# Designs tried in a protein design run: peptides against a protein of PDB entry 4Z63. Part 71

Target 1, 334 residues: chain A of PDB entry 4Z63
Amino acid sequence: LCLGMNDLTGNIPEDLFHLKRLNLLGIQENRLSGSLSREIRNLSSLVRLDVSWNLFSGEIPDVFDELPQLKFFLGQTNGFIGGIPKSLANSPSLNLLNLRNNSLSGRLMLNCTAMIALNSLDLGTNRFNGRLPENLPDCKRLKNVNLARNTFHGQVPESFKNFESLSYFSLSNSSLANISSALGILQHCKNLTTLVLTLNFHGEALPDDSSLHFEKLKVLVVANCRLTGSMPRWLSSSNELQLLDLSWNRLTGAIPSWIGDFKALFYLDLSNNSFTGEIPKSLTKLESLTSRNISVNEPSPDFPFFMKRNESARALQYNQIFGFPPTIELGHNN

## One batch from the design tools (peptide; made by RFdiffusion4, then SolubleMPNN)

Design b2_p13_5_s2 (from b2_p13_5 with L1R S6D L10M)
Fold by OpenDDE base, seed 4:
Structure b2_p13_5_s2 (fold): chain B 334 residues (1-334), chain A 13 residues (1-13)
Amino acid sequence: as target 1 above (334 residues)
Amino acid sequence: RPLVEDGGLMFTS
């Protein structure tokens, strides 16, 4: 049943939950309000539940143990409060959980040992607090993780060295500390292609440790951290780099010539730093900027990218990395 | 009111 993108109001009629053969319930992009009914438990054949972009409130009902076929739960952009229900946090069938842009709170707890099918987790823009869950790497298929805009104070857990499934990771604006430790840990994530750490590590030094290596890194965004130091030499070994944003830091020194050796680099933002010297001539030879037809069908994260031109501007949403225009931004390096 | 939509990759240019 697909009723998305309408002006439906009120609650879901209780009789809808008598549809025991229903595989897909999509009621997204409406004005549905109130609590999400516990009677969802009666939809025993449910594979996909999309209640996103509504006015739902209250706690998410703890009924997911009665939904053995549920693979997709989309609840982003609602008013949900409380934590992740225990049955949801233990779901063996769930592939994708999207609860971005809610008011969920407390400590983030997932039973990753039970969540054997979870491959995508979007909990960005909530009120989760405490530390990052150390057991996330136990979610053996978890590839896409957005935890941005929460209050995960502290450091990246050491257990994330074993996060082999991790490919797309955003921790933007989550009050994280110790960038040296974070990078030292995350370099062990062999499948990591996208790393976003914007608005963390306030005033720390960007490590220039030649032992750091991110083999498959395509997207690195560490903007607005007030980071000190220079362009990190270890980054030169990330030969697949496509997007680099180190804007709004306090980085100094020269822009190194190796920045132009990245064959796939099409977006570079080093603006609002304190770089000095000449613009490397190698930047004029970037193949990605000279060749017209880069039709790269690369996997993208399930969560969108948000770009803000300024603090007061509305964020522009991009669903794909290649949605960004080819850019070299070196402005405001005074 | 919904929170500010800022889930995912965040960067400022």
Scores: peptide ipSAE 0.038, ipTM 0.756, DockQ to the pose 0.503; fails the geometry check
Fold by OpenDDE base, seed 3:
Structure b2_p13_5_s2 (fold): chain B 334 residues (1-334), chain A 13 residues (1-13)
Amino acid sequence: as target 1 above (334 residues)
Amino acid sequence: RPLVEDGGLMFTS
């Protein structure tokens, strides 16, 4: 049953919960309000539940132990409060959990040893606090993780050295500290392609340790951290780099010539720093900017990207990295 | 007030 993208109001009719054979329920993008009924437990055949973009409130009901086939739960952009229900945090069937842009709070706890199928987790823009859950690497299939815009103060857990499944990771604006430790840990994530650390590490030095290596890194965004230092030499070894945003920092020195050696680099933002010297001629030879045909059909993170051209501007949402226009931004390096 | 959607890559250019 798909009723998304309407102007439906009020509550879900109770009779809907009698549909025991229902596999797909999509009621997203409406004005449905009130609590999400516990009677969803009656939908025992449910594989996909999409209640996103509504006005739901209250706690998410703890009934997911009665939904053994549930693979997809999308509840982003609601008013949900409380924590992740225990049955949801222990779901062995769940592949994707999206609860971005809610009011969920408390310590984030997932039983990763039970959540054997979880591959995508989006909990961005909530009110989770405390430290990052150290046991996330125990979610052996977890590839996509958005935890941005929470209050996960402290450092990246050392256990994340073992996060081999991690491919797409956003921790932007989560009050994180110690960028040197974070990068030192995350370099061990062999499958890491996308790393977003914007609005963390306030005023720290960007490490220039040649021992750091991100072999498969395609997207690095560390904007608006007021980071000091220079363009990091270790980044030159990330031969697959496609997108680099280090804007709104306090980086100094020259833009190195190796920045033009990235064959797949199509988006570069180094604006609002303190770079000096000449623009490397190698930037004018970037193959990705000169040849139209680099259709990089590469996997994209499940979480959206947001671009703000101005602090006062509305963020533009991009669902795919290739949706970004080819860009070189070097402005405001005074 | 709808919470401003954020959470993935946020570029501030």
Scores: peptide ipSAE 0.035, ipTM 0.737, DockQ to the pose 0.541
Fold by OpenDDE base, seed 2:
Structure b2_p13_5_s2 (fold): chain B 334 residues (1-334), chain A 13 residues (1-13)
Amino acid sequence: as target 1 above (334 residues)
Amino acid sequence: RPLVEDGGLMFTS
């Protein structure tokens, strides 16, 4: 049953929950309000539940143990409060959980040893607090993780050295500390292609440790951290780099010539730093900017990117990195 | 008040 993208109001009729053969319920992009009924437990054949972009409130009902076939739960952009229900946090069938832009709170707890099918997790823009869950690497298929815009004080857990499934990771604006530790840990994530750490590590030094290596890194965004230091030498070994944003930091020194050696680099933002010297001539030789024929396998996270060029500008949403125009931003360096 | 520097790429608003 697909009723999305209407102006439906009120609550879901209780009789809808008698549809025991229903595989897909999509009621997204409406004005549905009130609590999400616990009677969703009666939808025992449900594979996909999409209640996103509504006015739902209250706690998410703890009935997911009665939904053994549920693979997709989308509840983004609602007014849900409380935590992730225990049955949802233990779901062995769930592939994708999206609860972005709610009012979920408390400590984030998932039983990753039970969540054997979870491959995508979007909990961005909530009110989770405490520390990052140390057991996330136990979710052995977890590839896409967005935890941005929560309050995860402290450091990236040491256990994330074992996060082999991790490919796309955003921790933007989550009150994280110790960038040196974070990068030292995350370099062990051998499948990591997209890393976004914007609005963390305030005023720390960007490490220039030559032992750091991110072999498969395509997208690195560490903007608006007020980071000190210089362009990190370890980044020169990330030969697959496509997008680099280090804007709105306090980075100094010269822009190194090796920045022009990245064959796939099509988006570079080093603006609003304290870089000095000449613009490297090698930037004029970037193949991605000169050649039309670069087929790049782009990272495809399940969550959107947002770009905000200035404080007054509306954030632009991009579903794919390919949506970004080829860009070199070097402005506002003093 | 520290100038809230706002710029660059983010996941999710």
Scores: peptide ipSAE 0.032, ipTM 0.748, DockQ to the pose 0.129; fails the geometry check
Fold by OpenDDE base, seed 5:
Structure b2_p13_5_s2 (fold): chain B 334 residues (1-334), chain A 13 residues (1-13)
Amino acid sequence: as target 1 above (334 residues)
Amino acid sequence: RPLVEDGGLMFTS
């Protein structure tokens, strides 16, 4: 049953929960309000539940132990409060959980040993607090992780050295500290292609440790951290780099010539730093900016990207990295 | 009104 993208109001009719053979319930992009009914438990054949972009409030019902076939739960952009219910945090069937842009709070706890199928987790823009959950690497299929815009104060856990499944990771604006430790840990994530750490590590030094290596890194965003230091030499070994944003830091020194050796680099923002010297001539030879045929068939994260044209502007949403226009921003390096 | 949505991947231009 798909009723998304309408102007439906009120609550879900209780008789809908008598549909025991229902595999898909999509009621997204409406004005449905109140609590999400516990009677969802009666939909024992449910594979996909999408209640996103509504006005739901209250706690998410603890009924997911009665939904043994549920693979997809989409609840982003609602008013949900409380934590992740225990039955959801222990779901062996769940592949994707999206609860971005809610009011969920407390310590984030998932039983990753039980969540054997979880491959995508979006909990961005909530009120989770405390430390990052150390057991996330136990979710052995977890590829896509957005935990941005929470209050995960402290450091990245040492256990994330074992996060082999991790491919797309955002921790933007989560009050994180110790960028040297974070990068030293995350370099062990051999499948990591997208790393976003914007609005963390305030005033720290960007490490220039030649022992750091991110083999599969395609997207690195570490903007607006007030980071000191220079362009990090370790980044030159990330030969697959496509997007680099280090804007709004306090980086100094020259822009190195190796920045033009990235064959796939199509988006570069080094603006609002303190870089000096000449613009490398190698930037004018970037194949991605001169050739029209960029192969678009690269894996993208399940979470959207947001670009602000200026600090006061509304962020534009992009669903894919390739949605960004080819860009070189080197402004405001005075 | 929904809170300011942030997909976690913030680019500053």
Scores: peptide ipSAE 0.031, ipTM 0.728, DockQ to the pose 0.553

Design b2_p13_5_s3 (from b2_p13_5 with L1R L10M S13V)
Fold by OpenDDE base, seed 5:
Structure b2_p13_5_s3 (fold): chain B 334 residues (1-334), chain A 13 residues (1-13)
Amino acid sequence: as target 1 above (334 residues)
Amino acid sequence: RPLVESGGLMFTV
């Protein structure tokens, strides 16, 4: 049953929960309000539940033990409060959980040993507090992780050295500290292609340790951290780099010539730093900016990117990295 | 003004 993208109001009719053979319930992009009914437990054949972009409130019901076939739960952009229900945090069937842009709170706890199918987790823009869950690497299929815009005080856990499944990771604006430790840990994530760490590590030094290596890194975003230091030499070994944003830091020194050696680099933002010297001539030879045919059919993260061009501008949502226009921003380095 | 949420790629609402 797909009723998304309407102007539906009120609650879900109770009689809908008698549909025991229902595999898909999509009621997204409406004005549905109140609590999400516990009677969803009666939908024992449910594979996909999409209640996103509504006005739901209250706690998410703890009924996911009665939904043994549920693979997709989308609840982003609602007013949900409380934590992740225990039955949801232990779901062996769940592939994708999206609860971005809610009011969920408390300590983030998932039983990753039980969540054997989880491949995508979006909990961005919530009120989770405490430390990052050390057991996330036990989710052996977990590739996409958005935990941005929460309050995870402290450092990236040492256990994330073992996060081999991790491909797309965002921790933007999560009150993280110790960028040297974070990068030193995350370099061990052999499948990491996208790393977003914007609005953390305030005033720290960006490490220039040549021992750091991110082999598969395609997207690095570490903007608005007030980071000190220079362009990090370790980044020159990330030969697959496509997007680099280090804007709104306090980085100094020259822009190195090796930045033009990235064959796939189509988006570069180094604006609002303290870089000096000449613009490298190698930037004018970037194949990605001269050739029209970068049909890079590469996997994109399940979470959207947001770009603000100006402080007063509305954030533009991009669902794919390739949705960004080819860009070189070097402004405001005076 | 604090360097607002204006620079770079962010997860915004």
Scores: peptide ipSAE 0.031, ipTM 0.732, DockQ to the pose 0.143
Fold by OpenDDE base, seed 2:
Structure b2_p13_5_s3 (fold): chain B 334 residues (1-334), chain A 13 residues (1-13)
Amino acid sequence: as target 1 above (334 residues)
Amino acid sequence: RPLVESGGLMFTV
């Protein structure tokens, strides 16, 4: 049943929960309000539930033990409060959980040993607090993780050295500290292609440790951290780099010539730093900027990218990295 | 009103 993209108001009719054979319920992009009914437990054949972009409030009902086939739960852009229900946090069937842009709070707790199918987790823009959950690497299929815009504190857990499934990771604006430790840990994530750390590590030094290596790194975004230091030498070994944003930091020194050796680099933002010297001639030879045929069949994160052109600007949403125009921004350097 | 979506992979240009 798909009723998305209407002007439906009120709550879900109770009789809808009598549809025991229903595999897909999509009621997204409406004006549905009130609590999400516990009677959703009666939809025992449910595979996909999309209640996103509504006015739902209250706690998410703890009935997911009665939904053994549920693979997709989309509840982004609602007014949900409380935590992740215990039955949801223990769901062995769940592949994708999207609860971005709610008012969920407390400590983030998932039973990753039970969540054997979880591959995508979007909990961005909530009120989760405390530390990052140390057991996330126990979610053996978890590839996409957005935890941006939460009230996490402290450092990236040491256990994330074992986060082999991790491919796309956003921790933007989550009050994280110790960038040296974070990079030292996350370099062990062999499948990590996208790392977004914007608005963390306030005033720290970007490490220039040649022992750091991110072999499969395609996207690195560490903007608006007020980071000190220079262009890190370890980044030169990330030969698959496509997007680099280090804007709005306090980075100094020269832009190194090796920045132009990245064959796939199509987006470079080093603006609003303190870089000096000449623009490397190698930047004028970036193949990605000269060749029209970037057939990008690359996997994208399940969660959108947001770009702000300035602090006061409205964030633009991009569903794919390749939605960004080829860009070199070197403005506002000294 | 729904919350304004502001979570995700965030770039600051």
Scores: peptide ipSAE 0.032, ipTM 0.718, DockQ to the pose 0.479
Fold by OpenDDE base, seed 4:
Formats: sequence, C-alpha cells, structure tokens
Structure b2_p13_5_s3 (fold): chain B 334 residues (1-334), chain A 13 residues (1-13)
Amino acid sequence: as target 1 above (334 residues)
Amino acid sequence: RPLVESGGLMFTV
C-alpha cells in the first residue's frame, strides 16, 4: 500500500493494521500525526515501513519482534521521542533504519550481534547523548552510518579499528574530540570511502603523520573545526580522492603541488583558511575538471549531502556526490 | 517547531 506524497491528515486508521499480508506500507510525505500505533505489530508480513516526512510524535512502539520480515524502516523527519525500542535494536531482519531528523534521546544502544542484516543506519539530527556505541563494528554488514548532529561527547572508540564494513561515515557536529585518535582509528576501516567530520575537534591540530593512510578514501570533509596545522601529507596517498573540504579551519602553509595529482578530484574547498604562497599549477591539470563526462555511477551513501553556501543559507540537499558542481574554492585565505 | 534537516554530509562553502 503506497499512499505517499499526499495531503493525508490525522492518524492511520486502525483497520489498516488488519492487513496481515501487507508487505509494503508507504505513507511518507503526508501530514499524518499522533503516535505510531502499536497495532503495526499485526502487519506480520511487513517488509518495508515508510512513515517518513510526517508529523508523528511519541515513542516508537516496541513491537518489532512481531515483524520478523521487516527489512526497511524509514521514519526520518518526524517528531519521535524516546529511544530506539528494544525490539528494533535487536531486529535480525532489519537492513535499513532511517530515523534521521527526530527527537530521539538517551544513550544510543543497538544489539549489533543480533542486528546481523543491518547495512544502513541513519540517526542523524537527533538528541542522542553519551558516547558513540563501542559495539557498532559488531554490526558486520553495516556500511552506511550517519550519526551527525547528536551529542556524542568524547572520542571515536578504539573498537572502530575493526569496522571493516564501514564505507560511508558521517559524524558531523557531534561534539567529538581528538582528531588524531579518530583518524588513527578510522584508517583501519579498509572499506571507508566517505568520511565527514565537520564541526568537531574544535581548535585541534590536524595531524601530519605520514603513517596515516586511507587507501579507499574518496570523500573527506573536515570543515569548520578551526583546525590548525598544514595540508596533511598522508592525504596525498589517497589516490581515489574525489572531494576534499577542509574549509573554515585555521590551516596554514602552502597548498602542496600533490593536490593536483588526484585524478578524480572534482571538488576542492580550502576556503576560509590561512594558506599562503602560490596556487599550484598542478590544479590546472586536474583531469576531472577538464572532462565533462563525470557520469560516475558510483555508490553513494544512503544519507543526503548538505551544502551551505553561507551560515545563514538554507542547506541544499544533494542525493549524490556528483550532484555537487566541479568546484575549486580557495577564497578567503591569507 | 519543525526539525531542521542538517544531518548527513555537511559542506560549508
């Protein structure tokens, strides 16, 4: 049953939950309100539940133990409160959980040993607090992780060295500390292609440790951290780099010539730093900027990209990295 | 108040 993208109001009729053979319920992008009924438990054949972009409130019902076939739960952009219900945090069938842009709170706890099918987790823009869950790497298929805009104080857990499934990771604006430790840990994530750490590590030094290596890194965003230091030499070994944003830091020194050696680099933002010297001539040789056909059908994260052209501007949402225009921003340096 | 969506990959240009 697909009723998305309408002007439906009120609550879901209780009789809808009598549809025991229903595999897909999509009611996204409406004005549905009230609590999500516990009677969703009656939808025992449900594979996909999409209630996103509504006005739902209250706690998410703890009935997911009665939904043994549920693979997809999309609840982003609602007013849900409380925590992740225990049955959801233990779901062995769930592949994708999207609860971004809610009011979920408390300590983030997932039973990753039970969540054997989880491959995508979007909990960005919530009110989770405490530390990052150390057991996330136990979610052995977890590829996409958005935890941005929560209140995760402290450091990246050491256990994340074992996060082999991790490919797309956003921790933007989560009050994280110790960038040196974070990078030292995350370099062990062999499948990591996208790393976003914007609005963390305030005033720390960006490590220039030649022992750091991110083999598969395509996207690095560490903007607006007030980071000190220079362009990190370790980054020059990330030959697959497509997007680099180090804007709004306090980075100094020259822009190194190796920045132009990235064959796939199409977006570079080094603006609002304290870089000095000449613009490297190698930047004029970036193949990605000269070739029009960057139709790279590369896998993108399940969570959207947001670009703000200024602090007061509405964030522009991009669903794919290649939705960003080819860009070199070097403005507002010294 | 509607929740402001700003999760995901955040770029500040």
Scores: peptide ipSAE 0.032, ipTM 0.732, DockQ to the pose 0.491; fails the geometry check
Fold by OpenDDE base, seed 3:
Structure b2_p13_5_s3 (fold): chain B 334 residues (1-334), chain A 13 residues (1-13)
Amino acid sequence: as target 1 above (334 residues)
Amino acid sequence: RPLVESGGLMFTV
């Protein structure tokens, strides 16, 4: 049953929960309000539940033990409060959990040992606090993780050295500290292609340790951290780099010539730094900017990208990295 | 007011 993208108001009719054979319930993009009914437990055949973009409030009901076929739960952009229900945090069937842009709070806890099928987790823009969950690497299939805009004080856990499944990771604006430790840990994530660390590490030095290596890194965004230092030499070894944003930092020195050696680099933002010297001529030779035909059918993160052209502008949402126009921004390096 | 979704890649151009 798909009733998304309407102006439906009020509560879900109770009779809907009598549909025991229902595999797909999509009621997203409406004005449905109140609590999400516990009677969803009666939908024992449910594979996909999409309640996203509504006005739901209260706690998410702890009934996911009665939904053994549930693979997809989409609840982003609601008013949900409380924590992740225990049955949801222990779901062996769940592949994707999206609860972005809610009011969920407390310590984030997932039983990763039980969540054997979890591959995508979006909990961005919530009120989770405390430390990052050290056991996330125990989610052996977890590839996509958005934890941005939470209050995860402290450092990236050392256990994340073992996060081999991790491909797409956003921790933007999560009150993280110690960028040197974070990068030193995350370099061990052999499948890491997308790393977003914007609005963390305030005023720290960007490490220039040549021992750092991100083999599969395609997207690096570390904007608006007030980072000091220079263009990091270790980044030159990330031969697959497609998008680099280091804007709104305090980086100094020259833009190195090796920045033009990235064959796949189509988006570069180094704006609002303190770079000096000449623009490398190698930037004019970027193949990705000259050849339209790099159809990189590469996997993108399940979480959206947001571009702000200025602090007062509305963030533009992009669902794919390829939605970004080829860009070189070097402005405001005074 | 929906909080401006700012999960994921937020970069300031």
Scores: peptide ipSAE 0.030, ipTM 0.718, DockQ to the pose 0.547; fails the geometry check

